# Ledger of designs, part 62: peptides against a protein of PDB entry 7BDX

Target 1, 212 residues: chain A of PDB entry 7BDX
Amino acid sequence: EMGAAACTLLWGVSSSEEVVKAILGGDKALKFFSITGQTMESFVKSLDGDVQELDSDESQFVFALAGIVTNVAAIACGREFLVNSSRVLLDTILQLLGDLKPGQCTKLKVLMLMSLYNVSINLKGLKYISESPGFIPLLWWLLSDPDAEVCLHVLRLVQSVVLEPEVFSKSASEFRSSLPLQRILAMSKSRNPRLQTAAQELLEDLRTLEHN

## One batch from the design tools (peptide; aimed at target 1 F63)

Design b2_p20_8_s2 (made by RFdiffusion4, then SolubleMPNN; from b2_p20_8, 6 letters changed)
Fold by OpenDDE base, seed 4:
Structure b2_p20_8_s2 (fold): chain B 212 residues (1-212), chain C 212 residues (1-212), chain A 20 residues (1-20)
Amino acid sequence: as target 1 above (212 residues)
Amino acid sequence: as target 1 above (212 residues)
Amino acid sequence: MMDELFEQLLELEPDLSEAP
């Protein structure tokens, strides 16, 4: 309980740029983010056996960790730190997103996807994650999730790739050949307005790229 | 390990007034400080049996908690919060300071004493702690510690009482009758310059009060 | 410098996660 409470407080204050700078300015940041990845991985690996109640202190603790990573990645210096000094954490997040089944740990998936989206604002970050082995198949795996929020954040992450010609050109062949167009079209008809809009915008961007 | 790392980061950033305000502005502050007291108490109670290595993750975790309390109490709104909404934590800190033997958990004692000193800057806080049962005997118990830093922070806390006539007048009789004058005089001859100075200043303040 | 330019060009707003 206490660990979750402390981490939740840290998550709450991490929405400030000054706090992120303070976290990164210390000598503890590297260790913290190293252990963060390991802790998140241990949590996900434990899910196959025990029905972890979604409201457990352990779940809240891991949510707070993912939230902190997201908020660190929301800041330019935070993105730089993650891409330069904590690549293992990024690899872990990508792996965990692949290990989780559709409908499993929705909140954690959303937070991890938000963190990757934030990392993708940095060109170096975008290059790193998009060049990760299995990145494109992972996106489509995640789009198979029944949860609208998961799918929304996947579409946003896809959009970051599509909006960057230098990155998109490298993956364009694989992207075009594997694009779950029917699934994205179905999302453009969703009753969820955010998901609907994101799917429609992505489809428009993709059409523009086909004409260029 | 992860809990200690997260709490240590929170401790590091809690040196900022803005962070303290953010901690207190959330709805989690009450719960956090409630559990903080319980966690610190559980740690101290565990010391009688196992030689806890001072460098354990558990020790570091509790140090970080005490550090956070100290830094919260360094801010006016933090003092107000502690005195109004987390009195149980203050009572716990006072109790733990009494439960710890001379030479036991020096670092934790120092942090807890620093927190009480910060609370004493607020007149309401000073009144609350000084009116706590056994406060004066507790000060003298703590002055029996062989550690110069512990004794220094006890003397500083005593000084806060002495400098406030409204509070000192209520305890003056008990204070004068139980004052470990010989111990304080010995501290005024310490090779530790900070302890020496604090003891000398306190002796001067006490002399002034005897003439008034 | 390049990262700042990149961030400006994409007009991507970073997501903040809200603690409960």
Scores: peptide ipSAE 0.207, ipTM 0.821, DockQ to the pose 0.081
OpenDDE base, seeds 1, 2, 3, 5: peptide ipSAE 0.206, 0.203, 0.203, 0.201; ipTM 0.822, 0.816, 0.817, 0.816; seed 1 fails the geometry check

Design b2_p20_8_s3 (made by RFdiffusion4, then SolubleMPNN; from b2_p20_8, 10 letters changed)
Fold by OpenDDE base, seed 2:
Structure b2_p20_8_s3 (fold): chain B 212 residues (1-212), chain C 212 residues (1-212), chain A 20 residues (1-20)
Amino acid sequence: as target 1 above (212 residues)
Amino acid sequence: as target 1 above (212 residues)
Amino acid sequence: MMDELFEELLKLKPDLSDAP
């Protein structure tokens, strides 16, 4: 209970740039983010068989951790910190996104995807995550999720890759050969306006790349 | 481990007035401070027989909680919040200060005393804590501590009472009859300059009150 | 400075997550 409450408050205040700077300016940041990855991993591993109630203190705690990572990555110095000093955490997030089944831990998936999206704003971060082994298959695995919000954040991350020629050129062959075009087309007709827009924009970006 | 780390970071950032405002502006503040009191109480109760290592995650967690309360009380709106909405927490702090033996949990005592001192800056807070049952005996119990820093913060809290005529007049009889004058005189000769100064100032304040 | 310029150029806005 108390741990979840404290972490949730930390999550709430981490929306401030000054708070993020204060977190990172301390000598405990490295340890904190290392333990964060371990804690998130432990939680996901515990889901194998036990119906963890979504409203558990443990769930809330892990959501707060993922939220903190997201908010840290929203700040330039936070992105730099993650990409330079917390690559293992990024690797853990990528791993956990792959380990979770479609429809499983949707809120956590969304938060983790948001964190990766924020990291992708930094070219170094985008390079790092996109060059991670199995990244493209992971995107398609995640895009198979029945949840529209998961799919939305996957599409946004895909757009981040597509919009950066230096990054896209390295994976263009694999990307084009494996693109779940029918799935993306279906999303462009979604009743969810955010998902619809994201899918349409991605399709337009992809068309632009085919004509060049 | 992770809970202590998160709470410690929250403690660190709580030194900012804006962070305190953010904590209190949320709908979770009441619950958080309620659980804080319970957690601190549970920790102190667990000390009965078990040599808790001072460096344990649990100890660090409780220290962070006490630190957060202190930093909240350092801000005007934080004092108001504690005095209006978290009186049970103040009662818990007073109780725990009484339950701890001399020399036991010194760091926690200091943090709790600092929080009460900050609360005493608000006249309403000073009234509340000074009118608490057993407050004066508690001060003398705490002043029997062998730790100079505990004694320093007790003396500062006593000064806060003595300097407010409206408050002091209500307890003047009990205060004067039970004052450990010899102990305070001994502190005025301490090798610790902070303790020495605090004891001298208190003695001067007390002399001024006797001549009026 | 360059990262801020790139943020403006790419029109990528970071996501903030709100605690419930």
Scores: peptide ipSAE 0.186, ipTM 0.814, DockQ to the pose 0.083
OpenDDE base, seeds 1, 3, 4, 5: peptide ipSAE 0.186, 0.180, 0.184, 0.184; ipTM 0.813, 0.815, 0.816, 0.813

Design b2_p20_8_s4 (made by RFdiffusion4, then SolubleMPNN; from b2_p20_8, 7 letters changed)
Fold by OpenDDE base, seed 3:
Structure b2_p20_8_s4 (fold): chain B 212 residues (1-212), chain C 212 residues (1-212), chain A 20 residues (1-20)
Amino acid sequence: as target 1 above (212 residues)
Amino acid sequence: as target 1 above (212 residues)
Amino acid sequence: MIDELFEQLLKLEPDLSEAP
């Protein structure tokens, strides 16, 4: 209980840039984010048989960890730190997103996707995640999720790739050949306005790229 | 391991006033500090037979909690919060300081004393802790500690009481009758310059009060 | 250029996660 509470408070205050700087300015940052990845991985592995008690201390703890990573990645120096010094954590997030089934751990999945989106604001970060083995198939796997928020954040991450010519050109052939166009089109008709907008924008971006 | 790391980071960033405000501005503060007291108490109770592994995750976690309380109490709004809304925690700290033997858990004892000292900056806080049952005997019990840092912080807390006429007048008779004068005099001759100074200042303050 | 700036702006707005 106390661990979850402490981590939740750390998550809450990590929305501040000054707090992120303070976290990163210490000698404990590397160790913390190393153990973060391990803890998240351990949690996801524990799900393979157990009914996810969403309100468990363990779940809350892992949500807080993912939230902290997200908020760290929201800051320029945090993105730099993750990309330069915590690549193992990024690899873990990518792995966990692949290991989680559609509809499984939606909240965690959203937080991890948000963290990757934030990392994608940095060109170096975008390059790193997009060059990860199986990244494109992973995006489509994630886009099969029944949850609108998961799909929204996948589309945003896809958009980050599409909008960066240097990154997109490297994977364009694979991207085009595997694009779940019908799924994205269905999302553009979603009753969820955020998902609808994101899907429409992505479709427009993709059409623009076909003409260039 | 992860809990200790998270709590340690929270401790580190809690040195910022803005972080303290952020902690207290949320709805989780009350719960956090409630559980903090319980966790610290549980830890101290577990010591009654076990060799304190000072570097254990559990120890580090509790040190971080005590550090957070100290840093919260360093801020005006934090003192107000503790005095108004977390009196149970203050009671727990006083209890634990009484339960710990001389030389036991020196680091924790120092942190808890620092928190009480910070609380004493607020007149309401000083009144609250000084009016706690057995407070004066507790101070003398703590002053018997072989550790110079423990004794230093006890002397500082005693000084806070002595320098506040409204508080001191209420306990003056008990204070004078039980004052470990020889012990304080010995501290005024300490090789530790901080302890030496604190003891000398306190002796001067006490002499001034005898003439008034 | 404006579209690139808007696209950059969309990419430049990081997500913050809200703790419960």
Scores: peptide ipSAE 0.220, ipTM 0.813, DockQ to the pose 0.087
OpenDDE base, seeds 1, 2, 4, 5: peptide ipSAE 0.217, 0.218, 0.218, 0.215; ipTM 0.813, 0.811, 0.814, 0.813; seed 4 fails the geometry check

## One batch from the design tools (peptide; aimed at target 1 T8 N71 A74, target 1 (a further copy) A76)

Design b2_p21_1 (made by RFdiffusion4)
Pose (drawn by RFdiffusion4):
Structure b2_p21_1 (pose): chain A 212 residues (1-212), chain B 210 residues (1-210), chain P 21 residues (1-21)
Amino acid sequence: as target 1 above (212 residues)
Amino acid sequence: EMGAAACTLLWGVSSSEEVVKAILGGDKALKFFSITGQTMESFVKSLDGDVQELDSDESQFVFALAGIVTNVAAIACGREFLVNSSRVLLDTILQLLGDLKPGQCTKLKVLMLMSLYNVSINLKGLKYISESPGFIPLLWWLLSDPDAEVCLHVLRLVQSVVLEPEVFSKSASEFRSSLPLQRILAMSKSRNPRLQTAAQELLEDLRTLE
Amino acid sequence: AEILAEQKEKNAQIRAEARAA
């Protein structure tokens, strides 16, 4: 209970750039981010499906961990630190997104997809994520999630890699062969404006790159 | 005059999340949200055989109080704090909406309805408002108001209550059937565009979940 | 920049829901 309370407080204060700089400056953050991935992996493996039932100081604990990782990556030196020091944590995030079934732990998936988008803002972070093993199959599969907030963060991540045609050119062929053009087109007609324009903007960039 | 000027200044700065977080600790020593409800209750009681006066120092004091409550509830930890600590203030807001006759204190009713919508974004806040005494009769009473802005914010609150699970097993199935569908339909053909669109949106949501 | 602001708000929302448990 005490452990989760401290992680939740740290999640609250981690929204500040001044606090994020202080976390990376203290010589204990490396241990914190290594054991964070282990705790997130342990939490996901412990779930035999079901849902989560807002596990008392268990789900709140991992949500605080993913929330902290997201708030750290939201700051320039935070996403810089993560791609240099905590590359194993990025591997764990990408692995846990594929390991989580559609509809299972939706809030954890959005926090994790938000952190991957934030790390992709860093040039090396974009290279590391896009060059990870089944990255393209993971993207199209996370789009098969019924939750609109998960689809929105997948489209924002796809738009981020698509916005750097140099990195996008390495993962060619499968971007044309396997992309769920129909699902992205359906998302460009959603009554939710944020999801609708995200898919509309991604479609504009996808059609423009195939011709230009 | 001085009290209202300081409250208006606080309403201006309360649009910041940093300021809202700073306000939530101050409620301990000076019961800011506890005495806010008393001041709002005292103001409406003082309008015995009369309606609003406006441009007054007293009118802009309560407007600033309701505006601050709204700007606090607009921040995630603000609406979380209100539903945990300031449930009495939420009771007062819901009571004063029913106590205010139609056409009386229109700007105060709109600001109050905006704060209830914001608190309803929080899961416990939605339960607390929808399970409050006389809540459905209050929605009907507020929709009989001639002012379009008040009707718009009632429809926005009703839409917030209609969306999300609320157990869904006839707990929310009866809430939808008990609404003034005729008045919502009349407001769907309204000459006020903002009101017409809110009733249209709400009608789509009522039909979607039927 | 706007997305970061949105994520900050979303993150805060999820944090509030976690505390509600």

Design b2_p21_1_s1 (made by RFdiffusion4, then SolubleMPNN; from b2_p21_1, 13 letters changed)
Fold by OpenDDE base, seed 5:
Structure b2_p21_1_s1 (fold): chain B 212 residues (1-212), chain C 212 residues (1-212), chain A 21 residues (1-21)
Amino acid sequence: as target 1 above (212 residues)
Amino acid sequence: as target 1 above (212 residues)
Amino acid sequence: SSDLEYDRKLLAEIGAEAREA
């Protein structure tokens, strides 16, 4: 209970750039983000395929941790910190996104995908994530999720890869050969307007790359 | 472990007035400070007279909570919040300071005394604390501590009472009848310069009040 | 540009509170 409350408050105040700088300017940041990855991993391992009660203190605690990572990654110095000093956390997030089944822990997946998207705003972060083993298969695995918000954030991460020529060129062959085009096309017809727009924009970006 | 790390970070960033305002501006603050009191009480009850390892995660967690309360109380809006909406927490801090033996949990006592001192900067806070049952006996109990830092913060809290005529006049008879003058005089001869100065200043304040 | 990076960022908002244990 108290841990979840403290993490929730820290998550709330981490929306401020000055708070992110204060978190990272101390000698406690490295330890915090090291333990964060371990805690998230332990939580995912505890799910044993059961729908853990989404409203539990443990779930709220892990959501707050994922929210803090996301808000840190939203700031330039936070991205630099994560890519330089917390790579194990990024590796853990990628691993956990692979370990979670479609429809499982939707809120956690969304927050983790938001964190990876924020990291991908920086070219160094995008390179690091996209060069991770199994990254492209992971994107397609995540895009099979029935949740529109999960799919939306996957499409945004895919778009970040596609829009960066230096990154996309390295993966272009694998990307084109494995692209779930029918799934993306189905999303472009979604009743969810955010998902629909993201899928349409990605399809336009992909068409532009095929003509070049 | 993770809870202690999160609380420690929240403690660190709570040194900022803007962070305190952000903590208090949300709907989570009331719950957080309610659970804070309960958590601190549970910790003190778990000590069973044993010196809990000062470096334990549980100790660090409670230190961080006490630090957060102190930093919130350092800000005007934080004092207003505590005195208006978290009185139970103030009552808990006073109770815990009475439950802890001389030499027991020195670091926690110091942080709790610092929080009460900060609350006492506001006349409403000072009135609330000083009107608590057994407040004057509690000050003398705490002043019997062998730790110079505990004694220093007790003397500072006593000075806050003595320097406010509206508060001091209500307690003046009990205060004068129970004043551990020999103990304060011994502290004015301390090798600790901070304790020495605080005791000397308080003795001067008390002399001024006897001549008026 | 720094401005485009700022506009692209995602902030995670606090959702539902944990239930009191």
Scores: peptide ipSAE 0.108, ipTM 0.800, DockQ to the pose 0.151
OpenDDE base, seeds 1, 2, 3, 4: peptide ipSAE 0.088, 0.080, 0.024, 0.039; ipTM 0.801, 0.800, 0.799, 0.801; seed 3 fails the geometry check

Design b2_p21_1_s2 (made by RFdiffusion4, then SolubleMPNN; from b2_p21_1, 12 letters changed)
Fold by OpenDDE base, seed 5:
Structure b2_p21_1_s2 (fold): chain B 212 residues (1-212), chain C 212 residues (1-212), chain A 21 residues (1-21)
Amino acid sequence: as target 1 above (212 residues)
Amino acid sequence: as target 1 above (212 residues)
Amino acid sequence: SEQLEEDRKLVAEIGAEALEA
């Protein structure tokens, strides 16, 4: 309980850039993010195969950790820190997103996807995550999720890849050959306006790239 | 481990007034400080009678909690919050200071004393803690500690009481009758310059009050 | 631009809400 409460407060205050800088400016940052990855991994491994997201202190604790990572990645110096000093954490997040089944741990997936999206704002971060083995198949696996919020954040991450010519060109062949076009088209007709808009924009971006 | 790491980071960033305000501005503050007291109490109760301070993740976690409380109390709005909304935590800190033996959990005692000192900066806080049953005997019990840093912070807290006429007048008779004058005089001759100075200043303050 | 890039960031709020800057 206490750990979850402390971590939740740290998550809340990490919305501030100055707090993120303070977190990173100390000698404890490396250890914190190392253990963060391990804790998230242990949590996911503790879940039964088809169990939904647990309403527990442990789940709230892991959400707070993922929230902190996201908020750190929201800041330029935080992205640089993660890409330079916490690559194992990024690798862990990518792995956990693959390990979770569709519909499993939806809130955690959303926060992890938000963190990866924030990392992808930086070209170095985008290069790092997109060069991860199985990254493109992972995106399509995640896009099969029934949750609209998961799918929305996947589409945003895909959009970050598509909008970066240097990154997209390296994987364009695999991307085009495996693109779940029918799924994205279905999302563009969603009643969820955020998902609908993101899918439409991605389809427009893809069409523009096919004509160029 | 992870809880301790998160709490340590929260402690570090809580040195900022803006972070303290953010902690208190959320809906989680009351719960956090409630559980903080319980956690500190549980830790102290888990210690063997004559066991020194544990070099463990649990001890570091409790230090971080005490550090957070201290840093919250360092800010005026934080003092008001503690005195109005977290009185049980203050009662717990007073109790734990009594439960710990001389030389036991020195770092924790120092941090708890620092928190009480910070609370005593506010007249309402000073009134609250000084009106606690057994407060004066507790000060003398704590002043018997072999650790110079513990004694220093006790003397500072005593000084806060002595310098407030409204508070001091209410307990002046008990204070004077139980004052460990020989102990304070010995401290005024300490080779520790901080302890020496604090003891000398307190002796001067007491002399001034006897002549008025 | 760097500013346009930074404006894309998501802040995770308690409750799993995403705020764009």
Scores: peptide ipSAE 0.246, ipTM 0.838, DockQ to the pose 0.108
OpenDDE base, seeds 1, 2, 3, 4: peptide ipSAE 0.204, 0.244, 0.246, 0.228; ipTM 0.830, 0.838, 0.838, 0.834; seed 2 fails the geometry check

Design b2_p21_1_s3 (made by RFdiffusion4, then SolubleMPNN; from b2_p21_1, 11 letters changed)
Fold by OpenDDE base, seed 4:
Structure b2_p21_1_s3 (fold): chain B 212 residues (1-212), chain C 212 residues (1-212), chain A 21 residues (1-21)
Amino acid sequence: as target 1 above (212 residues)
Amino acid sequence: as target 1 above (212 residues)
Amino acid sequence: SEDLEEDRKLVAEIGAEAREA
């Protein structure tokens, strides 16, 4: 309980750029983000056995960790830190997103996807995650999720790849051959306005790339 | 381990007034400080049985909690919050300072004393802690500690009482009758310059009050 | 531009849906 409360407070204040800078300026940041990855991994590995209530202290603790990572990645120096000094955490997040089944740990998936999206704002971050083994198959696996918020953040991450010609060109063949076009088209007709818009924009961006 | 790391980061960033305001502006602050008191109490109660290594993750976690309380109390709105909404935590800190033996948990004692000193900057806070049952005997118990840093912060807290005529007048009789003058005089001859100075200043302040 | 990067960031808020900055 206490750890979750402390971590939740840290998450709350991490919405500030100055707090992110303070977190990263300390000698504890490396250790913290190393343990963060391990903790998140341990949590996800435990789910196959124990029905963890979504509202458990343990779940809230891991959500707060993912929230902190997201908010660190929202800042330029935070993205740089993660890509330079905490690549193992990024690899862990990618792995965990693959290990989670459709409909499993929706909130955690959303936060992890938000963190990866923020990392993708930096070209170095985008290169790192997009060059990760199985990244494109992972995106399509995640788009199979029934949750609109998960799918929304996957579409945003896909859009980050599509908007960078240098990155997209390297994966364009695999991307085009495996693109779940019917699924994205279905999302463009969603009743969820955010999902609908994101899917429509991505389809427009993809059409533009086919004509170039 | 992870909880201690998160709490240590929160402690580090809590040195900022803006972070303290952010902590207090959230709906989680009350719960956090409630659990903080309970966690610190549980830790202190566990010490009589287990030789907790001073460098344990549990110890570091509790140190970080005490550090956060100290840093919150360093800010005017933080003092107001503690005195208005988290009095149980102040009572817990006073109790724990009494329960700890001389030489036991020196670092925690220092942090707790620093928090009480910061609370004492506010007249309402000073009134609250000084009117707590057994406060004066507690100060003298703490001055029996062999650690110079513990004694230094006790002397500073005593000085906060002595410098407020409204507070001092209410306890002046008990204070004068129980004052460990020989101990304070011994501290005024300490090789520790900070302890020496604090003891000398307190003795001067006390002399001034005897002449008024 | 650095300014365009800042406009794209997502902040994870406690109990709130992802707000675009």
Scores: peptide ipSAE 0.258, ipTM 0.839, DockQ to the pose 0.109
OpenDDE base, seeds 1, 2, 3, 5: peptide ipSAE 0.255, 0.256, 0.256, 0.256; ipTM 0.839, 0.838, 0.839, 0.839

Design b2_p21_1_s4 (made by RFdiffusion4, then SolubleMPNN; from b2_p21_1, 12 letters changed)
Fold by OpenDDE base, seed 5:
Structure b2_p21_1_s4 (fold): chain B 212 residues (1-212), chain C 212 residues (1-212), chain A 21 residues (1-21)
Amino acid sequence: as target 1 above (212 residues)
Amino acid sequence: as target 1 above (212 residues)
Amino acid sequence: SSQLEEDRKLVAEIGAEAREA
């Protein structure tokens, strides 16, 4: 309980850039983000056995951790820190997104995808995550999720890759050959307006790249 | 481990007034401070059986909690919050200071005394803590501690009481009758310059009050 | 541009979905 409460407060205040700078300016940041990855991994591994109540203190704690990572990645110096000093955490997030089944831990997936998206705002971060082994197959696996919010954040991350010529050119062949076009087309017809818009924009971006 | 790391970061960032305001502005503050008191109490109760390594993750976690309370109390709105909404936490801190033996959990005592001192900066806070049953005996019990830093913070809290005529007048008879004058005089001769100065200043304040 | 990067960031809010900053 207390750990979850403290972590939830830290998540709440981490919405401030000055708080993120204070988190990173201390000598404890490296340890915190190292243990964060391990804690998230341990939580995901525990799910295969017990239907842990999604409202458990443990789940709220892990959500708060993922929220903190996201909010750190929302700031330029936070992205730099994660890409330079916490690569193992990024690798863990990529792994956990692969380990979670469609519909499993939706809130955690959303927060992890938001963190990766924020990291992808920086070219160095985008390069790092996109060069991860199995990154493109992972995107398509995640896009199979029944949750519209998961799919929305996957599409945003895909769009970050597509909009960066240096990154997209390196994986363009694999990307085009494996693209779940029918799934994206179905999303462009979604009743969820955010998902619909993101899918339409991505389809337009892809069409522009095919003609160039 | 992770809870301690998160709480340590929250402690670090709570040195900012804006962070304290953010902590208190959320709907989670009441719950956090309620559980804080319970967690600190549980920790102190656990010490009577196991020589818990003072460097344990649990001890660091409780130190961070006490540090957060201190930093919240350092801000005017934080003092108002504690005195209005978290009185049980203040009662817990007073109780724990009584439950700890001389030389036991010195770092925790120091942080708890710092929090009470910060609360005492506000007249409402000073009234609240000084009207606690056994407050004056508690000060003398704490002043028996062999640790110079504990004694220093006790003397500062005593000075806050002495410098407030409305509060001091209510307990002046008990205070004067039980005052460990020889102990304070010994501290005024300490080789610790901070303790020496605090004891000298308190002795001067007390002399001034005897002549008025 | 650095401004376009800042406009794209997502802030994770407690109990609320992603807010674009």
Scores: peptide ipSAE 0.253, ipTM 0.838, DockQ to the pose 0.109
OpenDDE base, seeds 1, 2, 3, 4: peptide ipSAE 0.251, 0.249, 0.251, 0.250; ipTM 0.838, 0.838, 0.839, 0.839; seed 2 fails the geometry check

